# Designs tried in a protein design run: peptides against a protein of PDB entry 4N3Y. Part 14

Target 1, 83 residues: chain A of PDB entry 4N3Y
Amino acid sequence: ETRDQVKKLQLMLRQANDQLEKTMKDKQELEDFIKQSSEDSSHQISALVLRAQASEILLEELQQGLSQAKRDVQEQMAVLMQS

## One batch from the design tools (peptide; aimed at target 1 K70 L80)

Design b2_p13_8_s4 (made by RFdiffusion4, then SolubleMPNN; from b2_p13_8, 7 letters changed)
Fold by OpenDDE base, seed 1:
Structure b2_p13_8_s4 (fold): chain B 83 residues (1-83), chain C 83 residues (1-83), chain A 13 residues (1-13)
Amino acid sequence: as target 1 above (83 residues)
Amino acid sequence: as target 1 above (83 residues)
Amino acid sequence: SRIEALQQRLNAS
């Protein structure tokens, strides 16, 4: 009986250690995934932010140009009406 | 000796199972973190994409308006030169 | 903790 108990416990220990090794490996893989995912997302977000900022600058330029063009048209129209 | 071996193996088994439980808990926490992080990043990226698209549409509108305004100014100038 | 460190990296990015 004691010998049988020893064999049973040895088996259980091996099984537990195998499961532990697998779980530790999985944990490490998840950590690596988190790290990589965070870096990828950060890069993508940064790129999109820069793109948005560039577009906003261009919007301001175009708005100013449009406003000036409209004012110039109005001025030319006024000249025509007075001539 | 056999009894001592049994006691040793029982201790080792308990220790291994304790470590397994801890590692499994840590793994679950990492999975939860990955899930939440992925969702947060996805939402932020989607918002930025929509913002970029809205800006692009507005850019087209402003470009067209600016071009038309410039053409109108040119036409009015031509009229003035001929009058 | 390891998770907290990862969270801090994400927040700092």
Scores: peptide ipSAE 0.041, ipTM 0.390, DockQ to the pose 0.007
OpenDDE base, seeds 2, 3, 4, 5: peptide ipSAE 0.036, 0.038, 0.036, 0.039; ipTM 0.477, 0.485, 0.475, 0.475

## One batch from the design tools (peptide; aimed at target 1 A69, target 1 (a further copy) A69 V73 Q76)

Design b2_p14_1 (made by RFdiffusion4)
Pose (drawn by RFdiffusion4):
Structure b2_p14_1 (pose): chain A 83 residues (1-83), chain B 83 residues (1-83), chain P 14 residues (1-14)
Amino acid sequence: as target 1 above (83 residues)
Amino acid sequence: as target 1 above (83 residues)
Amino acid sequence: ELQQELEEFSKLLE
């Protein structure tokens, strides 16, 4: 029946076009997510640079501490030996 | 010509449903791109994190070792002084 | 290196 059929097909076409718009919206959200995911990995790497810096500073202090300890033991030993 | 109109709407519905299928395929490709990009970056970052925490635990033990080394040398000074 | 130096330093009078 040609009249009822035109109405049914128009309803279906409307539903298909609404669904197409929504799926395009979803694609857009995924494309944006690729970008956000990338910024998040970057921020992770920055946190890692902060950890490396704190470690370099600590290592430097320990190197200085070893040097100082050697120097003062050398003096203590020199006196103890001057006797 | 509601019959020619019906044929036209059937063609338009076929074109819309084909477009929906294609766009859904595109969405799937984006979800797969996101997953692959995340896996890759997680591999790299987990490796950098393992190196960072190894540096950290080691440097912690070196703080301990430095104190302990100073104590051991002090005991040696105490023995050298018994003379 | 720093750990080796600490080991050597612990045995300074030996």

Design b2_p14_1_s1 (made by RFdiffusion4, then SolubleMPNN; from b2_p14_1, 5 letters changed)
Fold by OpenDDE base, seed 1:
Structure b2_p14_1_s1 (fold): chain B 83 residues (1-83), chain C 83 residues (1-83), chain A 14 residues (1-14)
Amino acid sequence: as target 1 above (83 residues)
Amino acid sequence: as target 1 above (83 residues)
Amino acid sequence: SLQQELEQFSRILD
């Protein structure tokens, strides 16, 4: 009886160990995934931010140019009216 | 002797179960973290993409306006030269 | 660490 109990406990212990190993492996894989995902996201976000900032600068320059061009047209028209 | 072995195995089994439970908890927490992190990142990226796209459209419109304004100035200057 | 403890456990079960 005691011998049978020992055998049973040995089996249960092996099973528990197997499950523990599997679970630990899964946990490690998730940690690796998190790390990689975080890095990928961070780089993607930074790239998008930089692109947006570059576009913003260009927009400001274009707006300035457009405003200046409009002023130039207005000045030329004024000259024509004075002639 | 066998009795002592049973006691030892029982202790080891309890320890294994404790470790398993802890590991499973950690795994679950990581899964939850991954899910939340992924959702946050996805929404942030989509927002950035939309902002970039909006800026791109505005840039195109501004470029068109600037080009037209330049043409208008050129035409007015030509008129002045003919006067 | 848990990994070290698991390794020790595995050795005991061998």
Scores: peptide ipSAE 0.061, ipTM 0.401, DockQ to the pose 0.005
OpenDDE base, seeds 2, 3, 4, 5: peptide ipSAE 0.023, 0.024, 0.045, 0.023; ipTM 0.469, 0.471, 0.481, 0.470

Design b2_p14_1_s2 (made by RFdiffusion4, then SolubleMPNN; from b2_p14_1, 5 letters changed)
Fold by OpenDDE base, seed 1:
Structure b2_p14_1_s2 (fold): chain B 83 residues (1-83), chain C 83 residues (1-83), chain A 14 residues (1-14)
Amino acid sequence: as target 1 above (83 residues)
Amino acid sequence: as target 1 above (83 residues)
Amino acid sequence: DLEQELREFSRILE
């Protein structure tokens, strides 16, 4: 009878609504995870980039110092040979 | 009447099922995005870490070379003064 | 939007 059909459909609707609510919750949690993960990764990458850049600058300075030291040694050798 | 209630519930059930299907699809797409984003970030971070480590090693070598160069200059200065 | 619809569904099923 129609009454039994109504009761059946009501149950099915409740089940569908429960599943929809659960799925929406899961989706929201995933969106939150994506947002947080993206922010964390971005910050970590930025920090590593800055560290790499700082090391690069220091490398350049050390290379300049090493080149200067080499020139100084060569100059002193020349003076020694000419004395 | 009960017949009208059945028709109303059938419509609501169809709507709920449509929304559930859409939400499930969206959830799946987010999961796929998370997986891909995580892999990409992990690879990028690993590359930056390796680059930082390589620079660190080079810095140590340059520091050693600079110290050696300084010692060589000092030694040559001593020889020059004693000649 | 969908959240509101779910709330309405829940209300109707009460």
Scores: peptide ipSAE 0.063, ipTM 0.413, DockQ to the pose 0.004
OpenDDE base, seeds 2, 3, 4, 5: peptide ipSAE 0.048, 0.049, 0.051, 0.050; ipTM 0.511, 0.514, 0.514, 0.512

Design b2_p14_1_s3 (made by RFdiffusion4, then SolubleMPNN; from b2_p14_1, 6 letters changed)
Fold by OpenDDE base, seed 1:
Structure b2_p14_1_s3 (fold): chain B 83 residues (1-83), chain C 83 residues (1-83), chain A 14 residues (1-14)
Amino acid sequence: as target 1 above (83 residues)
Amino acid sequence: as target 1 above (83 residues)
Amino acid sequence: SLEEELREFSRILE
């Protein structure tokens, strides 16, 4: 019967709308999570990159210092042999 | 008329279902994105952590080498003054 | 599940 069909379709429509609203809410929560997670991981990566860069600079300075120290020792030994 | 109401509700229901299906697809894509993005950023962070650790080890070794080199020079100077 | 519900909705609307 047509009247019964109308009532059935009205119920189905309400159920579909309820599910749609729930799904939209879930989607929004995922978007918010992605946004926050992306910012957090980006900050962490940036911090690690900066730390790696700082260590690289210090490494180069220390390597240079070692090389210089070795040269200084060799120079002093040469002076000793000359005297 | 009831028949017209049925047709109208059928159309509205199809539209609601189409929108729901689209929203579900969007949600799934976001979930997939979160999963992949999380794995990628985790790999990147892990790689940077390992690099930082490797540099830290090298830093300590070089610092120790510099200190030893300085001590060796001082020892050689002491031997010189003793002879 | 939601997927099952959507499939059922689609079937009913056919």
Scores: peptide ipSAE 0.060, ipTM 0.405, DockQ to the pose 0.004
OpenDDE base, seeds 2, 3, 4, 5: peptide ipSAE 0.039, 0.037, 0.042, 0.048; ipTM 0.500, 0.498, 0.499, 0.504; seed 2 fails the geometry check

Design b2_p14_1_s4 (made by RFdiffusion4, then SolubleMPNN; from b2_p14_1, 6 letters changed)
Fold by OpenDDE base, seed 1:
Structure b2_p14_1_s4 (fold): chain B 83 residues (1-83), chain C 83 residues (1-83), chain A 14 residues (1-14)
Amino acid sequence: as target 1 above (83 residues)
Amino acid sequence: as target 1 above (83 residues)
Amino acid sequence: SLEQELQEFSNILT
């Protein structure tokens, strides 16, 4: 009868709303996870980029120093040969 | 009357189901996004770590070479002073 | 899974 149909539909409606609420909660948790994970990754990548840049600057300086040292040795050897 | 109540509840149930389906789809899209973004970030971080490690190895080698070059210059100068 | 649960619920509605 119609009353039984109403009761059945009310139950189904409650079940649907419960599932909707749960799914919305799960979605929100995933959004929060994405935001946090993205921020963490961005910061980590930025830190690694800065470290790489610092190392590259030091490499350039060391290479320049090494080249100059080699030139100095060559000049010293030339002087020795002339003496 | 009861029939009008049934019709109203049926409409509400359909609306709830539609929203549930939409929210579930959104959740799945976020899960897929998280998976792809996480993989991309992981690969990028790994690449940067490897680059940093390679630079550090080169730094060590260059520092050793520079130190040796300086020692060689010092030895050459000592020989010059003795000649 | 949620997908299976939703499908089951949808089947009940039909």
Scores: peptide ipSAE 0.064, ipTM 0.403, DockQ to the pose 0.005
OpenDDE base, seeds 2, 3, 4, 5: peptide ipSAE 0.040, 0.047, 0.060, 0.025; ipTM 0.493, 0.501, 0.481, 0.436

Design b2_p14_2 (made by RFdiffusion4)
Pose (drawn by RFdiffusion4):
Structure b2_p14_2 (pose): chain A 83 residues (1-83), chain B 83 residues (1-83), chain P 14 residues (1-14)
Amino acid sequence: as target 1 above (83 residues)
Amino acid sequence: as target 1 above (83 residues)
Amino acid sequence: ELQQELSEFSKLLE
């Protein structure tokens, strides 16, 4: 039946076009997510740089501490030996 | 000509459904791109994190070793002073 | 390197 058929096909076409619009919206959200996923990995690298910096500072302090300890032991030994 | 109209709507519905199938395929490709990009970035970042925590535990033990080394040398000074 | 130096420093009088 040609009249009922036109109405059914128009309903189906509307539903297919609504579904196409939504799926395009989803694609857009995924494209934006690729961008956000990239920025998040970057922020992780920055946190890693912060850890490296704290470690470099600590290592430096320990190096200085070892030097100072050697120097003052050298003086203590020099006195203890001047006797 | 509701019959010619029906043929036209059937063509339009076929074109819409083909477009929906293609766009769904595109979405799947984006989800796969996201997954692959994340797996890759996580590999690189997990490697940097492992190096960072190794530096941290080691430097922590070196703080201990420095104190302990100073204590050992002090005991040596105590023995050298028994003379 | 720092750990080796600490080891040497611990045995300074040996």

Design b2_p14_2_s1 (made by RFdiffusion4, then SolubleMPNN; from b2_p14_2, 5 letters changed)
Fold by OpenDDE base, seed 1:
Structure b2_p14_2_s1 (fold): chain B 83 residues (1-83), chain C 83 residues (1-83), chain A 14 residues (1-14)
Amino acid sequence: as target 1 above (83 residues)
Amino acid sequence: as target 1 above (83 residues)
Amino acid sequence: SLQQELEEFSRILD
């Protein structure tokens, strides 16, 4: 019966709509997750990079200081040998 | 007419199914993207952390060396003052 | 939009 077909199709359409809504919701949540995750990762990475760069600068300064200190010791020893 | 209703509902059902398929595809692509992005970020962060840790260890060693070198210089200067 | 279409579908089915 055509009436029965209409009822069946109405049910199927409702079911399809429900599935579509659910899927769209899931998609939106994933998009939001991606956005937030990307931002979090970006900030974390930038922080780590900056920390690494700061440490690198400090290392260079320390190496310079150590080298200078060694030279100073060598000079003092030379003076002692000349005395 | 009931027949016309059936035809209309059939069209709507097809349209809903098309949208559902497209949305599901998009969702899957986003899931794949999230997975890959997460893995990439994780590895990058771990690399940065390890690099930072390595630098930290080197800094400690350099600081120790610098301190020792300074002490050596001080000792040599003291010897000179005593001469 | 798809959201509008869904809303319309829901309305028609009610």
Scores: peptide ipSAE 0.060, ipTM 0.401, DockQ to the pose 0.004
OpenDDE base, seeds 2, 3, 4, 5: peptide ipSAE 0.029, 0.042, 0.042, 0.048; ipTM 0.479, 0.495, 0.477, 0.493

Design b2_p14_2_s2 (made by RFdiffusion4, then SolubleMPNN; from b2_p14_2, 8 letters changed)
Fold by OpenDDE base, seed 1:
Structure b2_p14_2_s2 (fold): chain B 83 residues (1-83), chain C 83 residues (1-83), chain A 14 residues (1-14)
Amino acid sequence: as target 1 above (83 residues)
Amino acid sequence: as target 1 above (83 residues)
Amino acid sequence: SLLEELEQFSRIFE
């Protein structure tokens, strides 16, 4: 009887260890995935931020140019009227 | 002797089960973290993409306006010279 | 799911 109990517990222990190993492996894979995914997302976000910043600078330049062009047209019109 | 072995195996089995439960909990927490992190990153990226697209449209409009302003100035200069 | 299967497996040790 006690011998049978030992055999049963040995089997259960082996099964538990197998499942533990599998679960630990899965956990490790998820940790690796989180790390890689976080790095990829961080880099993608950084790239988009830089693109947005570059675009904003260009927008400022174009706005300034457009304002200057408008002033130039108005000045030329004034000269025309005074001629 | 066999009785002592049974007691030892029972203890080992309890320890294995405790570790399995803890590992499963940790795995679940990581899965939850991955899900939440993925959602947050996806939304952040989408927001930045939309901002970039809006900026690009504005850039196109400003470029068109600048080109038109340049043409207007040139036309006014031509009128001035012919006056 | 795998987690559900493991949860069920763990119950045999309770």
Scores: peptide ipSAE 0.077, ipTM 0.395, DockQ to the pose 0.005
OpenDDE base, seeds 2, 3, 4, 5: peptide ipSAE 0.030, 0.028, 0.029, 0.026; ipTM 0.488, 0.462, 0.450, 0.461

Design b2_p14_2_s3 (made by RFdiffusion4, then SolubleMPNN; from b2_p14_2, 6 letters changed)
Fold by OpenDDE base, seed 1:
Structure b2_p14_2_s3 (fold): chain B 83 residues (1-83), chain C 83 residues (1-83), chain A 14 residues (1-14)
Amino acid sequence: as target 1 above (83 residues)
Amino acid sequence: as target 1 above (83 residues)
Amino acid sequence: SLRQELEQFSRILE
């Protein structure tokens, strides 16, 4: 009868809402995970970018120093030969 | 009456299930996003780590070369003075 | 699974 149908639908509605609540909770946890993971990854990438940039500057300085040292050696050799 | 209650509960149940379906779809999309984002970030980090390692090796080589160049200059100067 | 359960609910409401 209609009364039994009402009771059945009430139960189904409660079950649907329970599952909806659980699913919404899971979704929220995933959103939180995405947010935290994105922040952590962004910070890690930024740190590595900065390290790479620092190394690049040092490399340029060392290359320049090495070139200068080579020129100095060649100049000293020329002086030696001309002495 | 009870018949009207049944119709109302049927509508509510349909609405709840529609919302549940939408929420589950959103959750799945977030899971897909997490997977793709994690892969992209991991690859980017790996690339930057490799670049940093390559620069570190080059730095060590340049430092060694610079030290050797300095020694060579000093040796040439000593030869010049002793000539 | 939850998806299977939802599918079952949807079929009941048809």
Scores: peptide ipSAE 0.070, ipTM 0.399, DockQ to the pose 0.005
OpenDDE base, seeds 2, 3, 4, 5: peptide ipSAE 0.048, 0.046, 0.049, 0.068; ipTM 0.498, 0.494, 0.496, 0.399

Design b2_p14_2_s4 (made by RFdiffusion4, then SolubleMPNN; from b2_p14_2, 7 letters changed)
Fold by OpenDDE base, seed 1:
Structure b2_p14_2_s4 (fold): chain B 83 residues (1-83), chain C 83 residues (1-83), chain A 14 residues (1-14)
Amino acid sequence: as target 1 above (83 residues)
Amino acid sequence: as target 1 above (83 residues)
Amino acid sequence: SLREELSQFSNILN
């Protein structure tokens, strides 16, 4: 009968709305997760890049110092041989 | 009338189901995005960590070399003063 | 899972 059809459709409509609400909530949670994860990753990558840059600067300075030290040793060896 | 109620509920049910399917698709797309983004970020972070580690090892080696070079210069200065 | 539930729900609607 039509009355039974109405009741059945009302139940199905409620079920569909419940599932819709649940799925929308899940979607929103994933969007929030993506936003937070992206921010965390971006900050971590930035920190690692800055650290790498600092290390590279120090490497340059140490290489210059090492090269200069080697040159100084070579000059003093030459002086020693001359004396 | 009851017949009009049935037709109205059928329309609402179809609309709810369409929205449910759309939202589910959007959720799945976000899950796929999270998976891919997480993999990309993980690989990038791993690469940066390895680079930082390599730089740190090189820094140690250069510092040792610099220290040894300074010692060598000091020894040769002492020899020069003795001669 | 939600996908399984939706599939079951769709089967009921059809």
Scores: peptide ipSAE 0.056, ipTM 0.392, DockQ to the pose 0.005
OpenDDE base, seeds 2, 3, 4, 5: peptide ipSAE 0.037, 0.042, 0.040, 0.041; ipTM 0.468, 0.472, 0.470, 0.469; seed 5 fails the geometry check

Design b2_p14_3_s1 (made by RFdiffusion4, then SolubleMPNN; failed a check: too like the target's own chain; its pose is not in this set)
Amino acid sequence: LREELQQFLEQVMQ

Design b2_p14_3_s2 (made by RFdiffusion4, then SolubleMPNN; its pose is not in this set)
Fold by OpenDDE base, seed 5:
Structure b2_p14_3_s2 (fold): chain B 83 residues (1-83), chain C 83 residues (1-83), chain A 14 residues (1-14)
Amino acid sequence: as target 1 above (83 residues)
Amino acid sequence: as target 1 above (83 residues)
Amino acid sequence: LREQLQQFLEQVRQ
């Protein structure tokens, strides 16, 4: 009968709403997770990039120093040979 | 009347189900995004770590070379002074 | 969209 159908539909509607609310909550949690994870990854990558850049600068300085030291040794050797 | 109530509830139930389906789809998209983003970040960080390690090794080698070059220059200077 | 969904849910609960 129509009365029974109404009660059935009311039950189904409440169940659907409960599921919708739960799914919305789950979605919100995922959004929060994405936000936090993205920020963490971004900061970590930025830190690594900066460290890599610092290392690159130091590498160049050391290479220059090594080249200069080599030249200095060669000059000292030349002086030795000429004296 | 009960007949009108049934029709109204049927409409609301369909609407609720439509919203639920849409929300579930959105949730799935977020899950897929999280998965992909996490994998991408992990790979990028791993690559940066490896590069940083390679730079560290090269830095140590250059420092050793510079120290040795300095010692060599000092030895050459000492030879000059003693001769 | 989220606000609309919450409004809809509230309507259904009543």
Scores: peptide ipSAE 0.135, ipTM 0.421, DockQ to the pose 0.005
OpenDDE base, seeds 1, 2, 3, 4: peptide ipSAE 0.032, 0.087, 0.087, 0.091; ipTM 0.360, 0.493, 0.497, 0.496

Design b2_p14_3_s3 (made by RFdiffusion4, then SolubleMPNN; its pose is not in this set)
Fold by OpenDDE base, seed 5:
Structure b2_p14_3_s3 (fold): chain B 83 residues (1-83), chain C 83 residues (1-83), chain A 14 residues (1-14)
Amino acid sequence: as target 1 above (83 residues)
Amino acid sequence: as target 1 above (83 residues)
Amino acid sequence: LREELEQFKEQVMQ
């Protein structure tokens, strides 16, 4: 009868709402995870980029120093040959 | 009356299910995004780590070369002084 | 899951 149908529908509605609440909670947790994960990754990548840049600068300096040192050696060798 | 209540509850249940479906879709999209984002970040970080390691190796090699070059210069200077 | 939800809708509206 109609009364029994009403009670059944009320139960089904409660079940649907419970499932909705659970799904919304899960979604929120995923959003929080995404936010935290993306921030952490961004920070880590930024740190690595800066470190890489520092290394590149040092490499250039060392290359210049090495080139100069070799030039100095060659100059001294030339002096030895001339004297 | 009871008949009208049944119709109202049926409508509310449809609305709840529609919201549930939408929320589930949104959740799925977030899961897909998380998966793709995490994989992309992991690949990028791995690439940067490898690049940083390559730079570190080169730095050590250049430092050794520079040190050796300076030692060679000093040795040549000593030879000049002795001759 | 989507299929189950659709079946649920159909069940309620019958």
Scores: peptide ipSAE 0.119, ipTM 0.429, DockQ to the pose 0.004
OpenDDE base, seeds 1, 2, 3, 4: peptide ipSAE 0.021, 0.053, 0.056, 0.060; ipTM 0.360, 0.460, 0.491, 0.490

Design b2_p14_3_s4 (made by RFdiffusion4, then SolubleMPNN; failed a check: too like the target's own chain; its pose is not in this set)
Amino acid sequence: LEQELQQFLEQVRQ

Design b2_p14_4 (made by RFdiffusion4)
Pose (drawn by RFdiffusion4):
Structure b2_p14_4 (pose): chain A 83 residues (1-83), chain B 83 residues (1-83), chain P 14 residues (1-14)
Amino acid sequence: as target 1 above (83 residues)
Amino acid sequence: as target 1 above (83 residues)
Amino acid sequence: SVFEPLDEFEEQLD
């Protein structure tokens, strides 16, 4: 039946076009997510740089501490030997 | 001509459903791109994290080793003083 | 001998 059929096909076309709009919305959200995901991996690298910096500072302090310890042991030994 | 109209709507519905199928395929490609991008970046960052925590545990033990080394040398000074 | 522990520690730092 041509009349009822036109009405059914119009309903179906409307539903298909609504579905297409939603799926395009989803694509857009995924494209945005690619961007956000990239910003998040960058922020992780920044946190890693912070860890490296704290470690470089600690290592430097330990190097200085070793040097100082050698110097003052040299002096202590020199006196102990002057006797 | 509700019959010609029906033929037209059937064509429009076929075109919409084909478009929906293609856009769904595109969405899938984006989800796959996201997954592959995340796997890759995670590999790189998990490697940087492993290096960072190794530096950290080691430097911690070196703080201990420095104190211990100073104590060992001090005991040596105590023995050298018994003369 | 007295500086040996400190020299061994210096090697660990390197």

Design b2_p14_4_s2 (made by RFdiffusion4, then SolubleMPNN; from b2_p14_4, 7 letters changed)
Fold by OpenDDE base, seed 1:
Structure b2_p14_4_s2 (fold): chain B 83 residues (1-83), chain C 83 residues (1-83), chain A 14 residues (1-14)
Amino acid sequence: as target 1 above (83 residues)
Amino acid sequence: as target 1 above (83 residues)
Amino acid sequence: SIMQPLEQLEEQLA
């Protein structure tokens, strides 16, 4: 009876060790994945943020230029109508 | 001797189960974190992409408008110089 | 490693 119990426990222990090792490996892989994924996402987001900011600045410059150009045309047309 | 072995194995098995449960919990938490983080990053990236695209379209429109306005001014100036 | 004590026990009982 006791011998059978020992053998049973040995088997259960080996199974537990196998599962533990597998689970620990899985955990480590997930941690590595998180690290890499987080870094990749961070880089991509940073690049997009910079691009968006650059575009916004350029948009403002172009808007000002367009507005000024329209005003200049209006002034020239006014001069022509007076002559 | 055999009784002592049984008791020792029982203790080790309990310890293994405790560690296994803990590790499984940690793994689950990491999976949940990955899922949420991935979704958040995806949403943020998508929003930035849309913003960048909208800005690009507007930039092109403004560039065309600015170019046209400059041409109009040049034409008006030419007319004035001829008169 | 948490596995070390368990592995050692298995080796002793083998």
Scores: peptide ipSAE 0.112, ipTM 0.404, DockQ to the pose 0.004
OpenDDE base, seeds 2, 3, 4, 5: peptide ipSAE 0.040, 0.043, 0.048, 0.040; ipTM 0.424, 0.418, 0.477, 0.411; seed 2 fails the geometry check

Design b2_p14_4_s3 (made by RFdiffusion4, then SolubleMPNN; from b2_p14_4, 7 letters changed)
Fold by OpenDDE base, seed 1:
Structure b2_p14_4_s3 (fold): chain B 83 residues (1-83), chain C 83 residues (1-83), chain A 14 residues (1-14)
Amino acid sequence: as target 1 above (83 residues)
Amino acid sequence: as target 1 above (83 residues)
Amino acid sequence: SVLAPLEQLEQQLA
């Protein structure tokens, strides 16, 4: 009976549509997850970059200080020898 | 005509299936993207953490060196005064 | 495959 075929197809169509809707929802959730995860990672990476840069600056300052200290010692020794 | 309805429903079903397949493929691609992106971000963050830690170690060493240099200068001055 | 049953039905009714 053709009418039976119609009803069967209607059922299958509804099932397909339901699955489609579910899949679309899942996809949207994944997109949202990607977006949020990307933002979070970006912030974390940026923060670590800033931290590294701050440490680098301090490192340079300390190196300069140490170099100056060495020079000061050398000068003191020179004065002592000349005394 | 019921037969016409059957053919119409068959068409709609095919369209729904096609859309479902496309959506499922897109979802899979997103999952793959998430996985890869997560791995890449993890590696990058880990690398930055290691870099920061290395800088911190060097910083501590430099601080210790500077402190020692100060002490050395003080000792030199003490010896000079006692001479 | 989620689509397999639907595709099979389409083939049967074609």
Scores: peptide ipSAE 0.132, ipTM 0.415, DockQ to the pose 0.004
OpenDDE base, seeds 2, 3, 4, 5: peptide ipSAE 0.041, 0.073, 0.060, 0.128; ipTM 0.404, 0.466, 0.464, 0.411; seeds 2, 3 fail the geometry check

